Peptides against a protein of PDB entry 6O8C. Designs and how they scored, part 122

Target 1, 262 residues: chain A of PDB entry 6O8C
Amino acid sequence: VGLRYEKISLPKIHPRYDLDGDASMAKAVTGVVCYACRTASTLLLYQELMRKGVRWLVELVKDDYNETVHKKTEVVITLDFCIRNIEKTVKVYEKLMKVNLEAAELGEISDIHTKLLRLSSSQGTIESSLQDISSRLSPGGLLADTWAHQEGTHPRDRNVEKLQVLLNCITEIYYQFKKDKAERRLAYNEEQIHKFDKQKLYYHATKAMSHFSEECVRKYEAFKDKSEEWMRKMLHLRKQLLSLTNQCFDIEEEVSKYQDYT

## One batch from the design tools (peptide; made by RFdiffusion4, then SolubleMPNN)

Design b2_p20_3_s3 (from b2_p20_3, 13 letters changed)
Fold by OpenDDE base, seed 5:
Parts: structure tokens; sequence; C-alpha cells
Structure b2_p20_3_s3 (fold): chain B 262 residues (1-262), chain A 20 residues (1-20)
């Protein structure tokens, strides 16, 4: 689940002046920060794709909700019509009982009426469930997708670009250290410049790694966790909608059996 | 509808029997 990336750390930077060691260290640092840049870009892309997926899923679930509401409404109309017809029939039978007609038929119709009324009462529960789902999907609801816009990293943050700037600075120093290594020995002034550049390298590298860790990785992990939680809830919601739809179909089927008697 | 029709028929039959 999610993108896997390797935890990266900077190599140890030795304070000692060593042209061979410094060139090797600078090469390693360049590699690490380069990996951080690529990883940050990949993590950003993943989040953008997930945001698109979230929006798509929200619309899908809204469509499912609307279909369920429509089906529920249809069933309510059908059920109410059936109840009214049965009530008319009951009234006719009550009038006939005054002339000593068999009580058995009235009993059967009365039982059907009672069953239909029970089915009608169950519609209230379905309605309350649909209202709950609607509230959860509404703006500001528990399943709102506002988190997808707020959490994680965004292109507007320009994290990849910021890391790339630092990488460019580091790479420049690495190339200089490669040249310094080839000289085998530096004059005093060049040696001092090398030492200062080593400090700059350290500064840029630490800044890059801190930015990567705090702004890219941490925010990505938060987005990932939130997305997983939200996705589970949305899938559960879809199952609930399906259950409600099936309940409506079951009621409709049962009512259809009694319509033949009306 | 079927029950109402059946009931109507039965009522008419009973009313006929009572008039005889």
Amino acid sequence: as target 1 above (262 residues)
Amino acid sequence: KKIEEALKKRKEELEKLLKE
C-alpha cells in the first residue's frame, strides 16, 4: 500500500582535510540528495494521482446514493399505493361482515394490512440511514474530501524545485572537489577555499535532507495514512448503500406479492 | 382489484339471494 522508498541518510562528513576523501564524500552526498529529489517528485506525483482518484470515488458514491434514494422513493410510492388499496378492501369487507360473510377472508386481508404497515415503518429506518449517509458526504461531513486538498505535498509548495536548487549547489562543489583531487596538492588559498566549500556542502546537504524529511516525507506519510483511513470508510459506506438498495428491492418484491391480491 | 371484484360479485349474489 503506497509507494515504498528507502530511508536515506547523509554519509558522515569528516572534518579532516582530505582531497580523496572529500571528493568521495561529495560524490556520495550528491547521490543521496539526487535520490531525495527524485523521490520527492515521485511522492508528489502519487499524491496528485490519489487526489484525482478521491474525487472520482466521491462522485461515484454520490451517484450510488442518488440511485438508492430514487429506489427508496419508488418503493415508498408503491407501498403507499398498496396500503391504500388494502384499506379500501378492508372497509368493503367490514361492510360485508354486517351481512354474515366469512370472517376468514377478512382475517387474511387484515393480516396483509398489518404486514404492509410494518414494511412502511421500516422505511423510516431506511430514510434515517440515508440521511446519515448524506450528512457524512456533505461538505464538512466526516467523509468530506477536503483533507485531500489540505494534507500532503502540493505542486504549489515547490519542494522538488527547492531540492533541485540545493542539489545544483552540491553538484557544483562535487565537481570542484573532483578537480581538487586531480591536483593532488592545493596551494594555501585553494586549500582554504576547499575547506569553505566543504562547509557549504554540509550546509546545503543538511538543508536538503531536513527539507526532504520534514516537508516531503512526513507530509506524504500523513497524506497516505489519511487516504487509507478515508478509503476504508468510503468502501464501507458503499457497502451500506448497497445494503439499503437491497432492502428496498426486498420490500418491493414482498409488496408485489400482495399487489396480486388487490 | 381481484379481491374487490370477487367481493363485489359475492355481494351481488347475496343481494340476489336475499331478494328471492
Scores: peptide ipSAE 0.018, ipTM 0.485, DockQ to the pose 0.268; fails the geometry check
Fold by OpenDDE base, seed 3:
Structure b2_p20_3_s3 (fold): chain B 262 residues (1-262), chain A 20 residues (1-20)
Amino acid sequence: as target 1 above (262 residues)
Amino acid sequence: KKIEEALKKRKEELEKLLKE
């Protein structure tokens, strides 16, 4: 799960003035920082897509929850109606029993009544489970999606753009070093400029890599970890909802068997 | 409905017993 990327490191920068070596080094640095820019962009894109997915999943699960609640409510109404009807019937039969009528039918109806009451009692457990799910999905609940907005990197952070600026500076120096290499020998002033540019290159490269590691990679990994955990919990919750839905259907089916007797 | 029918039958039986 998640994006795989290669660990990158800057090449060793030698302090010695060497036009060929410096050009080669600058090329390598440019490549590394370029890779960092691309990787940062990819990591950002992944996170943005995941945020969209999270929002979508939250809405989906909320819909599932609402449907389950609706089904539960329907079953409760139906069950209560059946219970009331059976109770009326029991009362009638009890009156008949006072006149020495056969007790067999009353016994059967009484058994049905008892079964219905047991089914009714199970509704409390379902209700409690639904309340728990609701609390978890509520703002501030255990399954709140606030982490998706807080964790990771965002377009507003301008990380890719910041890296790109540094890359541009590095690239300019690289191109100059290519020219310097072609000259084979530089005048004193040009040599001094080359040395200063080499220091600038090092500075920009180090800054880029630090920014990449600390602001892009680290935050991405934190986001990834939280997303995986959250996703697992959400999937489990969906399974719970499905189970509750099935329980409602099972109860409804049992009630329907007795409705034929009413 | 089935229960109601059964109740009707039992009521009728009761009425017969009361007439005897």
Scores: peptide ipSAE 0.018, ipTM 0.506, DockQ to the pose 0.325; fails the geometry check
Fold by OpenDDE base, seed 4:
Structure b2_p20_3_s3 (fold): chain B 262 residues (1-262), chain A 20 residues (1-20)
Amino acid sequence: as target 1 above (262 residues)
Amino acid sequence: KKIEEALKKRKEELEKLLKE
């Protein structure tokens, strides 16, 4: 998962004055830095999309949580109602037993009551699990998405724009070197300018590559790693919610059997 | 439903015993 990009490096810059070689080198440097600009833009876009995805996933999981809570509440109400009905029935049969009526039915009802009480006890565990999930999803919880706002690169960093400025400077020198190459030989003053421009090219290129590596790639990788870890945890949490939901359905089904009996 | 029917039957039996 994530964007694949090629590792880029600057070509070797030879100190020797060579109009053909310098033009070729400048072209190569322009290409590399151009790729860095495009890559930085793509990495930024990816991160912005991922941030949107993270927000979406948080809302989705919150919805799942709310649905699970709702289902749990429904089951609790149904279970409590069933327990109350069974308890009333037990009281009636106990009164009948005092009048020397058969106790066989009372035994069966008492067994049902015991089973219902066990089911009721399990609701406490479900509630505790839901509370744990809620705490994890809450602001400042273990699954908070604050990292998505802090990690990685952001449009406000202006990384693409900074790289573009450097690319423009490099491109300008490249075009000059193409002209110089076409002249085949430069006058002394023009040669000196060419040499200075070559140094400037190196400076801009190095700055661009450093910025790309340190401010774009490194931060992107950190963002990617955190996003993958966080997403894994969120998916696991969703599975936990599903498990709790299924437990609620199982309890509801069991209670339904007793409701039909009463 | 089954319990309700059983309760009804027992009540009827009890009422018969009380009348005798």
Scores: peptide ipSAE 0.018, ipTM 0.492, DockQ to the pose 0.315; fails the geometry check
Fold by OpenDDE base, seed 1:
Structure b2_p20_3_s3 (fold): chain B 262 residues (1-262), chain A 20 residues (1-20)
Amino acid sequence: as target 1 above (262 residues)
Amino acid sequence: KKIEEALKKRKEELEKLLKE
């Protein structure tokens, strides 16, 4: 998904002096370069909006991360408390067994203790996963947003303004060619000026199209590709965080069953 | 809490048996 634009090309410029043809050609060139200016502006706007979106998404994912860490911490505290209580109970029952009490209850409590210890071990895996996610989100990490500030085109590049200057020059020549056409025939000096202006038109048009292609379109495409890749990775990371959160909830629910025994 | 209650009950039963 990205902003779609139409590929534009300059019309063929005939070397022959023709007032009608030159006016028509100049009109077409003006239209093409005008489209390039508008497109460049639109592409720039899109990139600026995407940069805002990237910053927003980073903050959102950081919030998700913090919530997951908080939940994990809560579960660890609850689990540790439950384990300590069960261990105290086990010690009491062990003392009672020395006085010929039935072993059946001790066995059940011991099994609960073993299950809780397994749950505690799983918390280590969750912690490792969270640390990995944190490293990826950190400055210099694989999911850093530095690319958004580097890739693509920026207002400071003044690409639209540069194209507009060229468009103004082209438009001026076009209006002159329109006047020349209306005269039907030019004097020798005016004819020579017309020919020189035609060369200038070609120069400005070529410069505009080259700038548009190399400095606007190419950089935009690079930005677009980077943004799509980064977005996919961020969405995947967000799903991982959700999975970890759900695991914490599952552990909490299981621990709650044993809290009634403490 | 349930375990503590069960332990308390068993301790009381054991103390009764030791007094008999």
Scores: peptide ipSAE 0.017, ipTM 0.484, DockQ to the pose 0.254; fails the geometry check

Design b2_p20_4_s1 (from b2_p20_4, 11 letters changed)
Fold by OpenDDE base, seed 1:
Structure b2_p20_4_s1 (fold): chain B 262 residues (1-262), chain A 20 residues (1-20)
Amino acid sequence: as target 1 above (262 residues)
Amino acid sequence: DEELKKEFERAEKEYEELLK
């Protein structure tokens, strides 16, 4: 997933003085750098949108976490209440046994008590898992979103503006070369200026392409890769939270079976 | 070409100034 863009390269620049060829080349260069500007802008926008998405997802997962914690707490309270009640019942039956009343009922209640205690132990595992998730979501944790502010390109980098400046310089030279082409033949001084401008064009173009590749594309790719990895981990974490929630529901349901004995 | 080199340096400087 991510924005698809075409890898661009500068056309070959021939050293030979050729007004037609130079105009054509300059046009092509202008097009390439123009594409770079637009692409850089698009890539930046994508990253900004993704950063918003990342923040949104973090909040969503935090909400899921809080809901799971709430459910866990509810189950713990219910379970503890049930355990206390069954313990009271056990004590009553133990006293009744001294009067030769039916031992079978006491055995059943005792078994229920044992089962409830096992369920309570399971809650400890859920709590540990929740703590682990909390740690992962915490600042500096494995699922921290700090990377979103570090990786990729940012508006403050002004990459689009930088490329636009270079594009303007290139475009100016292109228009001059178009005029030169129309003249068909240049005087010696004009020819020298043309040659000089051609070198300037090359300089600007090379700088633009280098900047685009190194400061826009490369950083975007790094951001994209990191975002995909992080996103997968976050989604997996959400599944873990759901699993924990379901475990709480399962425990609650099982406890409900024994409520009639309390 | 030393003149060309100087021109590139000037252009680069101007570019940097434009971006400030």
Scores: peptide ipSAE 0.021, ipTM 0.526, DockQ to the pose 0.062
Fold by OpenDDE base, seed 5:
Formats: structure tokens, C-alpha cells, sequence
Structure b2_p20_4_s1 (fold): chain B 262 residues (1-262), chain A 20 residues (1-20)
């Protein structure tokens, strides 16, 4: 679950002027920021894919809910019909009992009636559970997917592009430092430019790493955590729906046993 | 050193504009 990435940090930048050291440092910085760019891109892609998955799952669960509601309604209709028929039969037998007909049959029918009424009562619990599920899935409910649109990083944030700009600046300085290294010694003016570029490099690198950490990684982690929590809840919800469906089937099966008496 | 600081500030501003 989620993407694993390596913790990255900038190399220590020494204030000392050293053409060899500065070139090596610049190379390392370029590598780190390059990794940050690639990682940010990957994290963004992951989130976008997850958002698609979330939307898909929401629709799937809504379909499951509708199917469960449909099944429940079917069972209620069947059960109510059966109850009405049994009640008519009970009334007929009660009338016949006044004329000394067999009490044993009336007892059996009465027992069936009692059982059916109990089953009917259980439908209220199923209905309440379905209402709860509906509430949770509704807009603004506990399982709404609004978080997926709010949390994390988005293409519109242009984080990857921003990091790439910084990387380009850093890379240019790195290439210059490679040239400087090849010269072995710089004139005074060139040395001052080198020192200035080193400061620029540090600035760009620090900005890149801060942006990566605060705007990419942190937001990604928040998205990941929320997505995991939401997915667990959705899985549980699906299990609840399945349970309710099975309860409806069980009731239907039991009612079918008594249909021969109607 | 003061001129270098000014150049740094200019570069910073240019960078911020590039990021917009």
C-alpha cells in the first residue's frame, strides 16, 4: 500500500572554495534534486490513479447498495403477502373451530403466523442498517470521497514543474563547476563568480528540498493515510451490505417453506 | 560582497518570477 521512497537529504555544502570539492558537491546536489523531481512525479501519478480508483469503488458500492435495497424490497413484498394469506387462513380456521373442527391444524398455522411476524420485525433492523449505509455514502457522509479531491497533490499545483525549474538551474551550475574544475585555477573574477554560483546552488537546492518535503511528501503522506482509512471503511461497508443481502436471502428461504400453506 | 548580495537578490526575484 502506497509508494516507498528513500529519504533524501542534501549533502553538506562547505563554505571553502575548492574546485574539485565544489564540482563533486554540485553533482551530488543535482542527483538529489533530480531524484526529488522523479519522486514527486511518481507520487503525483500514484495519487491520480488512486483518485480514479476511489471514484470507481464509490460507484461499485452504490450499485451494491441498490441491489441490496432491491432484494430487501422484494423480500418485504413476499413476506407481507405470505402474512396476509396466513392471516386469512387463521380467520377461517378460527371460524371452523367454533364448529368443533381439528384444533391441531389451527395451532400449526398460528405458529407459522407468529414466525412470519418475527421475520417481518427483523426487516425493520435491516431497513435501519440500510438507512445508515445510505447516510454514510451520501454527499457529506462519513464515506464521501470529497477528501480525495482535497487531500494530496494535484497536477494543477505544478509541483513537478517547479522542481524541474530549480533542477535546471542547479544543473547549469553543476556543468559550470565541471568546467571550472577542468581549469584547475580560476582568475580572481572567475573565482568570485564561482563563489556566487555556489551560493545560488545552495539557495536553489534548499528551496527545492523544502518544496519537495512540504508540498509533495507531506501532502502525499496525508493523502495516503486518508486513503487507507477510507479504503478500510469501504471494505467494511461492502461486507455489511453483503451480510444484509444474505439476511434477506435467508428470510426469503424461510418464507418459501411456508408458501405451501398459503 | 555587497554587489554579490544584490545579484543574489536579483536572481532570487527572477527565480520567483519563473516559478509563477
Amino acid sequence: as target 1 above (262 residues)
Amino acid sequence: DEELKKEFERAEKEYEELLK
Scores: peptide ipSAE 0.019, ipTM 0.539, DockQ to the pose 0.068
Fold by OpenDDE base, seed 4:
Structure b2_p20_4_s1 (fold): chain B 262 residues (1-262), chain A 20 residues (1-20)
Amino acid sequence: as target 1 above (262 residues)
Amino acid sequence: DEELKKEFERAEKEYEELLK
């Protein structure tokens, strides 16, 4: 899960003045930092897409929750109606028994009443479960998506742009080193400039790699890990909702068996 | 060499400011 990227490192920079070696080194550095820029862009895009996916999933689960609540409410209404009707019937039969009239169905009706009351009790458990799920999905809950806005890298961080600036500086030095190489030998002043530019190259490269590692890769990995954990929890919650929905259907089916007595 | 070092340090500071 997640984007794969290659672990990159800067080539060894030798302090020795060598026009051929310096040009080759600069080329390699340019390549590495270029890869870092592209990778940073890809990692950013991935995270943005994941954030959209997270928001989508939250809405989907909320819809599932609402549907489950609706179904539960429907079942409660039906069940309560059935219970009330059975209770009325029980009362009528009890009165008949008081006047010494036989009521053959009284025992069966009483048993049905008891079963319905048990089903009603189970609805309380479903309600508690739904409340728990609601609390988890609520702002500040365990399944809140606030982390998606906090973790990882964001376009506002301008990481890609910052790396691109460094890459531009490095590339410029590389092209100069390529020219220097072509000259085969530099005058004293040009040699000093070359040495200075080599130091600049090192500085820019180091900054680029540090920025890439600390601000792009590290934050991406943190985002990825948190995303995976959160996603597993959300999928599990969705399964719980489905289970609760099925329980409601089961109760509804059971109640339907007793509707002939109401 | 000293002048080049100073120029490098100035360039570093300028870059850091650009990153803010």
Scores: peptide ipSAE 0.018, ipTM 0.541, DockQ to the pose 0.064
Fold by OpenDDE base, seed 2:
Structure b2_p20_4_s1 (fold): chain B 262 residues (1-262), chain A 20 residues (1-20)
Amino acid sequence: as target 1 above (262 residues)
Amino acid sequence: DEELKKEFERAEKEYEELLK
């Protein structure tokens, strides 16, 4: 999962004054830094899209949670109603039993009552699980999406723009070196300028590559790793939520078997 | 050599200002 990018490195810069070599080197550096700019932009875009996806997923899961809570509440009401009705019936039959009537039926109803109470006890576990899920999804919870706003690179960092500035400087020097190459020989003053520009080129290139690696790639990788971890946890949570939903339906179905007695 | 160093320092400052 994530974007694939090629590892890039600067070409070797030779200290020797060579108009042909310097032009070729400058061209190569321009290409590398250009790639870095494009890659940084792509990595940023990916992260921004992922952040949107994270927010969307959180809302989706919250909606699912609310639906599950609603279903659970419905089942609890139904179950409680059934229990109350059975309890009333038990009391009536207990009175009848005092006169040695309907003993067999009382046993059956009492058994149903016991089963319903067991089902009721399971609702407590479901409630606890739902509360746990809610706590995880809360702003301070383990599944909070705060990391998505903190990790990685952001448009406000202006990494792409910074790299573009460096690229522009490098490109300017490259074009000058191309002209210098065409002259075949430079005057003393022009030669000194060329040497100086070569140092500037090295400086800009090194700065660009350092910025790209440390501020773009490294932070992207951290974001990617965090997102993958978070996604795994969210998927697990969704499975738990589905399990709870199914348990509610199972209880509802079981209660429906005793409708003739309620 | 000293003049080249001064030019380098100037260029560095200009770059830092551009990145602000």
Scores: peptide ipSAE 0.020, ipTM 0.533, DockQ to the pose 0.065

Design b2_p20_4_s2 (from b2_p20_4, 11 letters changed)
Fold by OpenDDE base, seed 4:
Structure b2_p20_4_s2 (fold): chain B 262 residues (1-262), chain A 20 residues (1-20)
Amino acid sequence: as target 1 above (262 residues)
Amino acid sequence: DEELKEEFERAKKEYEKLLE
């Protein structure tokens, strides 16, 4: 479950002039915005770490792909060599059959040839699968990691810094309200300043929470959802590569059984 | 400021409840 912030959880700001209430409200607001700042930092860090993980996984899967391709190539070479040798043997035996030699050995070799050709055909399927995987991993492919650079929040957005500035303003007002509370009563001019500061606090707080919700949380959720989907697909692809590798080993083992005839 | 820390923790708990 991703972090969602749909409701601005700011304490209710009453328009009434109340030094005690205003100080308490300002304290609460400071706490909420402080949490937003720290949360934004944590979310950013998480995303940056995930981006590193994504890059790492891409490289890992590419390595797996290359290893699979290498193994496939090795098997193809071995298989083709075996097929060519069997075909030569078949031709020799066919010539011998014209001289009334036993057909039993020719039948066995012919069957081996047929089996090898089937294995060769299966290599075509493996090749097609590898090509598909390659296309998916390629730039612009379905498993491209471009989304990781686009989605979510980035250090360049300066979201934490922007929130910190607002927090500083709010904190300053809070400390002033704490002092105002201690005075118990303010002169007219000071009272007016207090009222204006209360309004400023409201605007700063609202701006901070809106920014947090819209620019931090929402984008994080989008990043998280996309990352989870992408990760599942990548892991599945890796399993496919392993399966293809195993198929290559199976073919190699099968071919090895016929090497005595080559 | 210990008071601010307390408010922070309180806000954190409230936020976490909203996410549940």
Scores: peptide ipSAE 0.025, ipTM 0.610, DockQ to the pose 0.022
Fold by OpenDDE base, seed 3:
Structure b2_p20_4_s2 (fold): chain B 262 residues (1-262), chain A 20 residues (1-20)
Amino acid sequence: as target 1 above (262 residues)
Amino acid sequence: DEELKEEFERAKKEYEKLLE
């Protein structure tokens, strides 16, 4: 699948000297190159906006990550506290059991202790997942945004300005060709100038369209594809963070059921 | 300037048609 713009070609430039035809051709060329200039500007704008969006999203996801880590930490602290309290209780009941007191209650407390330890073991999986996410978001990670600064076109490239210069040259020739047409017939020297200008027009037009296609459209498409892929991955990562957060809440809720025993 | 704008619009329309 080629570039969508590849379907557009410059109008045919006939080599024959024809004042009417040359003026019409020059007009058409001017229009096409003008379109290229405006399109290039639009493509650049889209990329700049996307870069801003990328930066924003990175910060947002980092915040989400930090919140999740914080929540996980809180849960770990709470869980550890609960475990310590239950262990103290177990020790007390074990002493009582030695004198044949409260044996049934000891069994219940011991079961709670076992459940809490299982919950504690699940924290390792959450931690590992968070570490993975952190590594992906880190500089040089799989979700680094360095591509946004490398791919595509940038204002510093001055592609639009370069195209505009060429457009100006083309437009000037077009206006001259309009005048030439109005003269109906040119003197020999003027005719030669017209012919040379026609060659210049072709040169500028070809240069403009090549630059547009290769330096603007192609790079834009590459940027667009990369951005879409990256965005999808980032959104998926956010969902993963949400899942981890929910797991933390679930653990916290489970722990809260046993707080009455501590 | 108006003539240039018109030519731009024509070119744009042609491009859009090619995308169909």
Scores: peptide ipSAE 0.023, ipTM 0.596, DockQ to the pose 0.021
Fold by OpenDDE base, seed 1:
Structure b2_p20_4_s2 (fold): chain B 262 residues (1-262), chain A 20 residues (1-20)
Amino acid sequence: as target 1 above (262 residues)
Amino acid sequence: DEELKEEFERAKKEYEKLLE
């Protein structure tokens, strides 16, 4: 999961003055840093898209939660109503039993009452589970999406722009080295400038690659790892919600069996 | 050479600042 990128490194820079070699090296460096710029942009875009996805998933799970809560509430109301009705019936039959009537029916109704009370007790567990899920989804909870805004790279970091500035400098030197190569031989002063520019090139390239590695790649990887972990947890939570919903349906079905007695 | 070195050092500082 995530974007795959190739780990790149700068070509070796030879200290020897060689117009052909220096032009070739400069071209290669330009290519590498250009790749870094593009990659940084792509990685940034990916993260931005993932952040949108994260927000979307949070809303989806919240909706699932609300639906589960609604279903649970419905079942609780139904169950409570049935319990109240059966309790009234029990009282009536108890009175009838005093005149030695309907003893067998009273036993059956009493058993139903006991079963309903057991079902009611299970609702407490469901409620506790829902509360736990709510807590996890709440701000500051274990499944909060605050990490998505903290981890990784952001447009405000201006990493791509910073790299582009360095790339521009490198490219300028490359074009000069291309011209130098075409001259085949440089005057002393021009040679000194060339050597100096080579040092500048190395500096810019090193800075670019360091920035790319430390501020783009590393942060992206941290974001990716965190996002994967978070998504796994969110998916698991959705499964838990589904399980709770199913439990509510099971209870509702069980209650429906006893509605004829109320 | 000295002028070039100074220019390089200035550029170095500028880019270091930019990348911070």
Scores: peptide ipSAE 0.021, ipTM 0.505, DockQ to the pose 0.056; fails the geometry check
Fold by OpenDDE base, seed 5:
Structure b2_p20_4_s2 (fold): chain B 262 residues (1-262), chain A 20 residues (1-20)
Amino acid sequence: as target 1 above (262 residues)
Amino acid sequence: DEELKEEFERAKKEYEKLLE
């Protein structure tokens, strides 16, 4: 159904110079951004797989539609043939009725004719439903899969790569902070470098998490929502097609009962 | 890096409910 995650945030970065604290903070930041990178990759993969699934499902439903149309056409042909034969029979019996022959049989045949005409009328409703379905599946229709190509994140966006670059910068600073921690105390110049690196780490981390949230997560959520909606509609459509097919079978079965009269 | 891996896993557990 999709990936679930909690809201992720960067740890609080204190402005105070503390070699132990800064190393710990940098470690945590590295971990969070690393998680963001991997999550972004996973979200991208999920979307790509879903796009493949969507394309597959569209083709499947189109096949279902074509089969339903074929069945409907078959039933229409059979029904029309039966109606024509019954009408010929009715004409013969009407002629015989003029001489008061076969009155009971004429009544039965006429009733069958009426029933067949009613069934024929119902075909119009099925046709209209199929046309509606066709319209929905057509390019630009309500169930078109164009959204799958537009929504979400794509490999061409290079989001994972962009995040990885920032992660690399952060990781380098983290390793330096580990070394600084081991020194216990830094000279003035090294202390100033440490402070500047801490600022750089903050900016890289903030940029990474903003990019992750705005360009990866947000777009993924939009894709997920649209995919779920679309899938529900497609499922419903398939059920409609099945229903129409069953209606055709039901009509065919009923018509078969009257074929002995033709 | 094992340390980074551990931190990643901790973060994953903290924020991830389902990754599949």
Scores: peptide ipSAE 0.023, ipTM 0.608, DockQ to the pose 0.020; fails the geometry check

